# Designs tried in a protein design run: peptides against a protein of PDB entry 6TME. Part 195

Target 1, 324 residues: chain A of PDB entry 6TME
Amino acid sequence: NRLKRAYIALQAWKKAFYSDPFNTAANWVGPDVCSYKGVFCAPALDDPSVLVVAGIDLNHADIAGYLPPELGLLTDVALFHVNSNRFCGVIPKSLSKLTLMYEFDVSNNRFVGPFPTVALSWPSLKFLDIRYNDFEGKLPPEIFDKDLDAIFLNNNRFESTIPETIGKSTASVVTFAHNKFSGCIPKTIGQMKNLNEIVFIGNNLSGCLPNEIGSLNNVTVFDASSNGFVGSLPSTLSGLANVEQMDFSYNKFTGFVTDNICKLPKLSNFTFSYNFFNGEAQSCVPGSSQEKQFDDTSNCLQNRPNQKSAKECLPVVSRPVDCS
Target 2, 324 residues: chain A of PDB entry 6TME as posed
Amino acid sequence: NRLKRAYIALQAWKKAFYSDPFNTAANWVGPDVCSYKGVFCAPALDDPSVLVVAGIDLNHADIFGYLPPELGLLTDVALFHVNSNRFCGVIPKSLSKLTLMYEFDVSNNRFVGPFPTVALSWPSLKFLDIRYNDFEGKLPPEIFDKDLDAIFLNNNRFESTIPETIGKSTASVVTFAHNKFSGCIPKTIGQMKNLNEIVFIGNNLSGCLPNEIGSLNNVTVFDASSNGFVGSLPSTLSGLANVEQMDFSYNKFTGFVTDNICKLPKLSNFTFSYNFFNGEAQSCVPGSSQEKQFDDTSNCLQNRPNQKSAKECLPVVSRPVDCS

## One batch from the design tools (peptide; made by RFdiffusion4, then SolubleMPNN)

Design b2_p20_8_s2 (from b2_p20_8, 8 letters changed)
Fold by OpenDDE base, seed 3:
Structure b2_p20_8_s2 (fold): chain B 324 residues (1-324), chain A 20 residues (1-20)
Amino acid sequence: as target 1 above (324 residues)
Amino acid sequence: SFDDKLKELVAKLKELAAAS
């Protein structure tokens, strides 16, 4: 009996709660699991006459505890949303049995360990949110082989390089922000055919931006701020026909910010502050447009306010990195 | 709501299964 298995799983989970401030699991008593708060039942796909646990929603429950292996008995769960809790430990490998998993949101918890590779075993997964945890180590290249709509990895402890397989991703939104990623952005990034938003904020990324970024025709948000990028902005950025928000601030960029970038047709906000740019087109000057907002603060620009001193600029500007 | 989303998903999955 599928509901009996669910009962076993849910009771094991309740037992794994250290704290339930809102008494969310107070009614988790008895065999009628479909009445449990945060538990949602639906007709089984293979037999409409049978009810199964198809979804879990414990968002914002502030529950402290861990995910016991018995959760693997919830084989019919397609939506698993448990964000904004205090769950700790690792994601159980037994969840590999949840073959219908479609959305997995464990964001804003206290999970630790390596990337939960069990997520790679779910053939139908479309949404993965593991942000605001303590996951660490390398990002498996295989994550981008999956047909995901969104990948949220920000605010973790991931390190190493971004896999070159990123170009295979069909995701519209990908966040890498506030991790420990290093190395260059892979040139394959330009192959992300469905990309709308990508965020690299606050990593240890370095090197030159790949020219292939200009191939991201559908991107509306591109944020590479707070990294160690060097060189000039690629001229191919003129190809970002739909970009609205662009941020390159807090890097080590040099060179000239061109009209072709600042006159992008959909550009609303362009922040390139806290770099070492030594020139900008008139179209890039803050206040030059009513439709666009620019920030050129703390560069090496002449005749602009709030720029770096000559002492700070000269060593960097005189030795520009050649990205060619 | 979550319940609505789940219902929509189940419906979608059923349609996909039927089309296969």
Scores: peptide ipSAE 0.219, ipTM 0.837, DockQ to the pose 0.066
Fold by OpenDDE base, seed 4:
Structure b2_p20_8_s2 (fold): chain B 324 residues (1-324), chain A 20 residues (1-20)
Amino acid sequence: as target 1 above (324 residues)
Amino acid sequence: SFDDKLKELVAKLKELAAAS
């Protein structure tokens, strides 16, 4: 009996709650699990005459607790949304039994440990949101082999390099922001055929930006701010025909910011402040356009306000990194 | 709503299952 298994799982979960400020689980009593707050039932895919727990929505419940292994008994769950709680511990491996998992949102919790590799076991997963947790370690390369529409990894403790497999991703949105990723952006990034938004903010990424970024024709948001990138901006960035928001601020970029970048047709905001750029085209000057916003603050630009001192600039500008 | 989303998903999954 699937509902009986669900009852066992949900009761185990209730017992795993340390705090339920909104009394969300107050009605989690008795065998009628489909009446439970945040529990959603639907006809089973394999037998429409059987009612099963197909979804969990405990978003914004501020529940403190952990995910017990008994949650693996919720084998019919396709939507699991438990964001904005205070769940801690690790994601149970027993969730591998949830083979119908389509959307998994555990964002804004207190989960710890390595990347929840159980997510890789879900063949139909399309949405993965694990942002605003304390996940750590390496990002498994296999994550990008998944046919995900969105990958939210930001605000965690992930480290090491971004896997080369990123190019295999079919995701439209990927966030790496506010982790501890290091190394270069893989050249394979240009192969992300469906990418619309990618955010690298606040990592320890370094090296030159790969030329292949210019192949991201559908990208509307590209934010690489607050990293350790060096060298000149790739000339191939002129290929970003749909970019609207671009941020390279707080890096160690050098060279000249060209017209080809600043005149991108859909560019609305381009921030390249807090770098070591030693020149910019007139089209890049803040205030030069009514339709575009630029920020060139704290570079090595001549005849511009709020620039770095010669003392700060000279050592870097005189020794530009060759990205060729 | 979540319920609506779930219903849509179930419908989609059924369609996919039927097509496979």
Scores: peptide ipSAE 0.203, ipTM 0.832, DockQ to the pose 0.065
Fold by OpenDDE base, seed 5:
Structure b2_p20_8_s2 (fold): chain B 324 residues (1-324), chain A 20 residues (1-20)
Amino acid sequence: as target 1 above (324 residues)
Amino acid sequence: SFDDKLKELVAKLKELAAAS
C-alpha cells in the first residue's frame, strides 16, 4: 500500500524533527497522511483510482531536524519544497526512488556534505534549488547534462572549477554566487542557448573573461562581481543585446571600457567599480544617461572622482594581462 | 497555491506519460 509506505516515511520524518516551533507536524497522526499539514495527495499516474502523496510543502516552517532514509518510501512525490527550515545532515540517497521528482527545493537549510548526487538520478527534474546551505566539494559536471530550467547553487561551500559542461545547460537561470569556485569561466558558456540570468558573485574565479560571453544573446542579468578576473573586458560583450544588469565590480580588470559596451541597447545598470580600468568612453560616465546607471568608482580613471591612487594603479596598469 | 501547482503538474505528467 502506497499510503502505508508514505505513513511510515512521514512518521519517521516527524521522529527526526528536533524542533517544530509552529507545530507543523502536530496533526501528523494516524494513517490519513493526506490530511497532514504540508502533505499533498493526488491520484497516482499509473492508477488514478489510487491516492498517493505527490507533494510536500514545508516552506518556512523553521523545523529543525534531518531527512531520514525512510523518505525514500515517498516514491510518488514530484514536488518537494522544504525551504527556510533548519534541516541538517545530508540528502538521503534513498531519494533516488523518487523517480517522479520535478521540483526539488531544499534552499535555506543547514544541509552539509557533497553535492547531492541523488538529484542527478531524477530523470524528470526541472527545478533544483539548494542555495543557502553548506554543501561542499566539487560540482558534478553531469548537473548541466540535465534539462533543468533553473539551477540555484548560491551561498554554499562549493569549490573547484565550473565544469566545461555548463555549455550544455538549458537553464534560464543559474546562480553560482557566494561559493568558493575557482579557475576560469569556461568558454563553453557561450553555448547556453536559453540563459537569461547568470550570477558568479563572490567566488574565487580568475583569469580572463571568455569572448564567448558575447554569444549570450538572451542574457538579461550578468553578474561577475567580487572575483579575481583580470584583463580587459571582451569586445564581444557588445553582442549582449538584451543585457539589462551587468556587474563586473570588485575584480582586477584593466583597460578601456568602450562605447560598444556602455551603449548596449537594453542596458539599465552597469557597475564596473573597484577595478583597474584606465579609461572609459564618455557614454560610460555616471550621469551621462537618464536611462542608464553607471558606477566607475575606484578605478584608475583620469579626471574622475573617487579613483585609486597612482601608487595603487601603476603596478597593475603597467602590466596588463594579455587575454589573447 | 501549492495545491494548484501540484494539480497542474500531475496533469502535465499524465500527458507526458500518455505521449510516451
Scores: peptide ipSAE 0.248, ipTM 0.851, DockQ to the pose 0.064
Fold by OpenDDE base, seed 1:
Structure b2_p20_8_s2 (fold): chain B 324 residues (1-324), chain A 20 residues (1-20)
Amino acid sequence: as target 1 above (324 residues)
Amino acid sequence: SFDDKLKELVAKLKELAAAS
């Protein structure tokens, strides 16, 4: 009996709660699991006459606890949303039994350990949100082999380089922000055919930006701020026909910011402050356009306000990085 | 709502299962 298994799982989970400030699980009593707050039932896919637990929504419940292995008994769950809680520990491997998993949102919790590789076992997964946790270690390359619509990894403790398999991703939104990623952005990034938004904010990424970024024709948001990127901006960025928000601030970029970038047709906000740029086109000057907002603060630009001192600029500008 | 989303998903999954 599927509902009996669900009952066992949900009761085990209730027992795993350390704190339930909103008494979310107060009605988690008795065999009628479909009446449980945050539990959603639907007809089974294999037998419409059978009712099964198909979804969990415990978002914003502020529950402290952990995910017990008995959750693996919820084999019919396709939507699992438990964001904005205080769940701790690791994602149990027993969740591999949830073969119908379509959306998995455990964001804004206290989960630890390596990337939850159990997520890779779900053949139908389309949405993965593990942001705002304490996941650590390397990102498995296989994550980008999956047909995901969105990948949210930001605000964790992930390390190492971004896998080259990123180019295989069909995701429209990918966030790497506020981790400990290092190395260069892979050249394969240009192969992300469905990419709309990508965020690299606040990592330890370095090297030159790959020219292949210019192949991201559908990208509307590109944020690479607060890293260690060097060299000039690729001229191929002129190919970003749909970019609206672009941020390269707080890096070590040098060279000239060109008209071809600043005149991008959909560009609304372009921030390149806190770098070592030594020149900019007139179209890049803040206030030059009513439709576009620019920030050139704290560069090495001549005749512009709020720039770095010559003492700070000269050592960097005089030794430009060749990205060729 | 979550319930609506679930209903839509179930419908989609049924369609996918029928197509396979």
Scores: peptide ipSAE 0.213, ipTM 0.838, DockQ to the pose 0.064

Design b2_p20_8_s3 (from b2_p20_8, 10 letters changed)
Fold by OpenDDE base, seed 4:
Structure b2_p20_8_s3 (fold): chain B 324 residues (1-324), chain A 20 residues (1-20)
Amino acid sequence: as target 1 above (324 residues)
Amino acid sequence: SFMAKLEEMVRQLKEQAAAS
């Protein structure tokens, strides 16, 4: 039966533990898997008279180990939360059998290898958190074909470009931060109709910001800091009617920071420090507003403190990148 | 709580199954 399979899976997992500091699996004994700490049972969707393992919550257990292939026997699991552990290795492909997977959180672990493509096999997946691991390689374009509410990819070793399929994403929150992504932000970004928060911090992204960013009318957080972006800020950014937090710091932007951007109605924090901006509107000056916080540090602005030297500015400012 | 979330998820999945 299903619980017997679950027993096999959970016992295999227990055997795969190298360290269990909090003795989380101490009570993982006997056939009554529903009594196991961190194991949650519910009536099966296809048969309410049958009790099945529907969820795993081992968050913050500091368990060292790996995920054995026997976990594929947990076919009724819809919530799999094992963040803040020390699990290593790869995500087993056998998890493809968990067709009810709804939320998958393996963040803050030591997983390695390519993107866990098994996540793409889950038709009902809504939440994917694989941040703070050591996943590497390219991001599969198909990830954005999934009807996900949130995609957390930050603090990994992903490289290559951001797929153009990003525009297909229905996610409200997407994090790319602290990876090795390169290339331009796809123009299709403007098609992300449900986007509220997107973070690109600390990658190797470059080129001009696409004008289509201005179409993200629901975005409240836009952080593109610590990259290699060039050119002027798109004038279309004036369309970000709901942006509250905006960060373009630590790039190679040039040009003028316009009034239309700094006067965005919901803008509370706008950081454009450590660039090569050569001008800013009065509304962009730090201290100009009580409701908004600005940082213009380390640009090429005249009559402002803490700016770059002329020697550093001149070569860049005199050769502005045309993004048109 | 995790249980509350699980219950909500189950509800959603049931609705999805019924709609399909």
Scores: peptide ipSAE 0.237, ipTM 0.841, DockQ to the pose 0.063
Fold by OpenDDE base, seed 2:
Structure b2_p20_8_s3 (fold): chain B 324 residues (1-324), chain A 20 residues (1-20)
Amino acid sequence: as target 1 above (324 residues)
Amino acid sequence: SFMAKLEEMVRQLKEQAAAS
């Protein structure tokens, strides 16, 4: 009996709660699990006459606790949303039994350990949100082999390089922000044909930006700020026909910010402050456009306000990194 | 709502299963 298994799972979970400040699980009593707050039932896909637990929504419940292995008994769950809680520990491997998993949101919790590889076992997964946790270690390359619409990884403790498989991703939104990723952005990034938004903010990424970024025709948001990138901006960035928000601030970029970049047709905000750029086109000057906002603060630009001193600029500008 | 999303998802999965 599927509902009986669900009952066992949900009762085990209730027992795993350390704190339930809103008494969310107060009505989690008795065999009628479909009446439980945050539990949603639907007809089973294989038998419409059978009612099953198909979704969990405990968003914003501020529950402290952990995910017990008995949650693996919720084999019919397709939507699992438990963001903005205080769940700790690891994601149970037993969740591999939830073969219908479609959306998995455990963001804004206190989960630890390596990337939850159980997410890779779900064949129908379309949405993965694990942001604002304490996941650590390497990102498995296989994550980008999944047919995901969105991948939210930001605000964790992930380390190592971004996998080369990123180019295989069909996701429209990918966030790497506020981790400990290092190395270069893979050249395969240009193969992300469905990408709309990508964020690299606040990592330890370095090297030159790959030219292949210019192939991201659908990207509307590209943020690579607060890293260790060097060299000049790729000339191929002129190919970003749909970019609206672009941020390269707080890096170690050098060279000239070109007219072709600043005149991108959909560009509304371009921030390249806190670098070592030694020149910019007139179209890049803040205030030059009514439709575009620019920030060139704290570079090595001549005849611009709020620039770095010659003493700060000279050692870097005189030794430009050749990205060729 | 979450319920509406769930219903839509179920619908999609059924359609996918029927098409395969």
Scores: peptide ipSAE 0.361, ipTM 0.883, DockQ to the pose 0.064
Fold by OpenDDE base, seed 5:
Structure b2_p20_8_s3 (fold): chain B 324 residues (1-324), chain A 20 residues (1-20)
Amino acid sequence: as target 1 above (324 residues)
Amino acid sequence: SFMAKLEEMVRQLKEQAAAS
């Protein structure tokens, strides 16, 4: 009996709660699991006459605890939303039995360990949100082989390089922000045909930006701020026809910020502050447009306010990195 | 609502299964 299995799973989970400030699981009593707060039932896909637990929504419950292996008994769950809790530990491997998983949101918790590779076992997964946790280690390349709409990885402890398989991703939104990623952005990034928003904020990324970024025609948000990028901005950035928000601040970029970038047709905000740019087009000057916002603070620009000293600029500007 | 989303998801999965 599927509901019996669900009962076992949910009772095991309740037992795994250390704290339930809002008494969310107070009514988790008895065999009628479909009446449990945050538990949603639906007819089974394989048998409409059978009612099964199809969804969990415990968002914002501030529950402290862990995910017990018995959750693997919830084999019919397709939506699993438990963000903004205080769940700790690892994501159980037993969740591989949840073959119908469609959306998995465990964001804003205290999960630890490596990337939850169990997520890769879900053939129908479309939404993955594991941001604001303590996941660590390498990002498995296979994550981008999946047909995901969104991939939220930000605010974790992931390290190593970004996999070259990123170009295979069909996701519209991908966040890498506030991790420990290192190395270069893969050139394959330009192959992300559905990409709208990508965020690299606050990592240890370095090297030159790949020219292939300019192939991201659908991108509206591109944020690479707070990294260690070097060299000039690729001239191919002029191809970002739909970019609205662009941020390259807090890097080590050099060279000239061109008209072709600052005059991008949909550009609303372009921040390139806290770099070592030694020139900018008039179209890039803050205040030059009423429709566009620019920030050129703390560069090596002449005749502009709030720039770095010659002492700070000279060592970097005199040794430009050749990205060719 | 979550329930509405669940219902829509179920519908999509059924359609996908039927198409496979």
Scores: peptide ipSAE 0.352, ipTM 0.880, DockQ to the pose 0.063
Fold by OpenDDE base, seed 3:
Structure b2_p20_8_s3 (fold): chain B 324 residues (1-324), chain A 20 residues (1-20)
Amino acid sequence: as target 1 above (324 residues)
Amino acid sequence: SFMAKLEEMVRQLKEQAAAS
């Protein structure tokens, strides 16, 4: 009996709660699991006459505890949303039995350990949100082989380089922000055909920006701020026909910010502050447009306010990195 | 609501299964 298995799983989970401030699991009593708060039932896909647990929503419950292996008995769950809790430990490998998993949101918890590779075993997964946890180690390249709509990895402890397989991703939104990623952005990034938003904020990324970024025709948000990028902005950025928000601030970029970038047709905000740019086109000057907002603060620009001193600029500007 | 979303997802999954 599928509901019986669900009962076993949910009771095991209740026992794994250390704290339930809102008494969310207070009604988790008896065999009628479909009446449990945060538990949602639906007709089974293989038999519409059978009711099964198809979804879990414990968002914002502030529950402290862990995910017991018995959760693997919830084999019919397609939506698993438990964000904004205080769950700790690791994601159980037994969740591999949840073959219908479509959306997995464990964001804003206290999970630790390596990337939860069990997520890679779910053939139908479309949404993965593991942000605001303490996951660590390298990102498995296989994550980008999956047909995901969104990948949220920000605010974790991930290290190493961004996999070259990123170009295979079909995701519209990908966040890497506030991790410990290092190395260059892969050239394969230009192959992300469905990408709308990508965020690299606050990592240890370095090197030159790949020219292939200019191939991201659908991107509306591109944020590479607070990294160690060097060299000039690629001229191919003129190809970002739909970019609205672009941020390159807090890097080590040099060179000239061109008209071709600042005149992008959909550009609303372009922040390139806290770099070592030594020139900008008139179209890049803050206040030059009513429709566009620019920030050129703390560069090496002449005749602009709030720029770096000559002492700070000279060592970097005199030795620009050649990205060719 | 979550329930509405779930129902929609189930519907989509059924449609995909039927189309395959």
Scores: peptide ipSAE 0.279, ipTM 0.856, DockQ to the pose 0.065

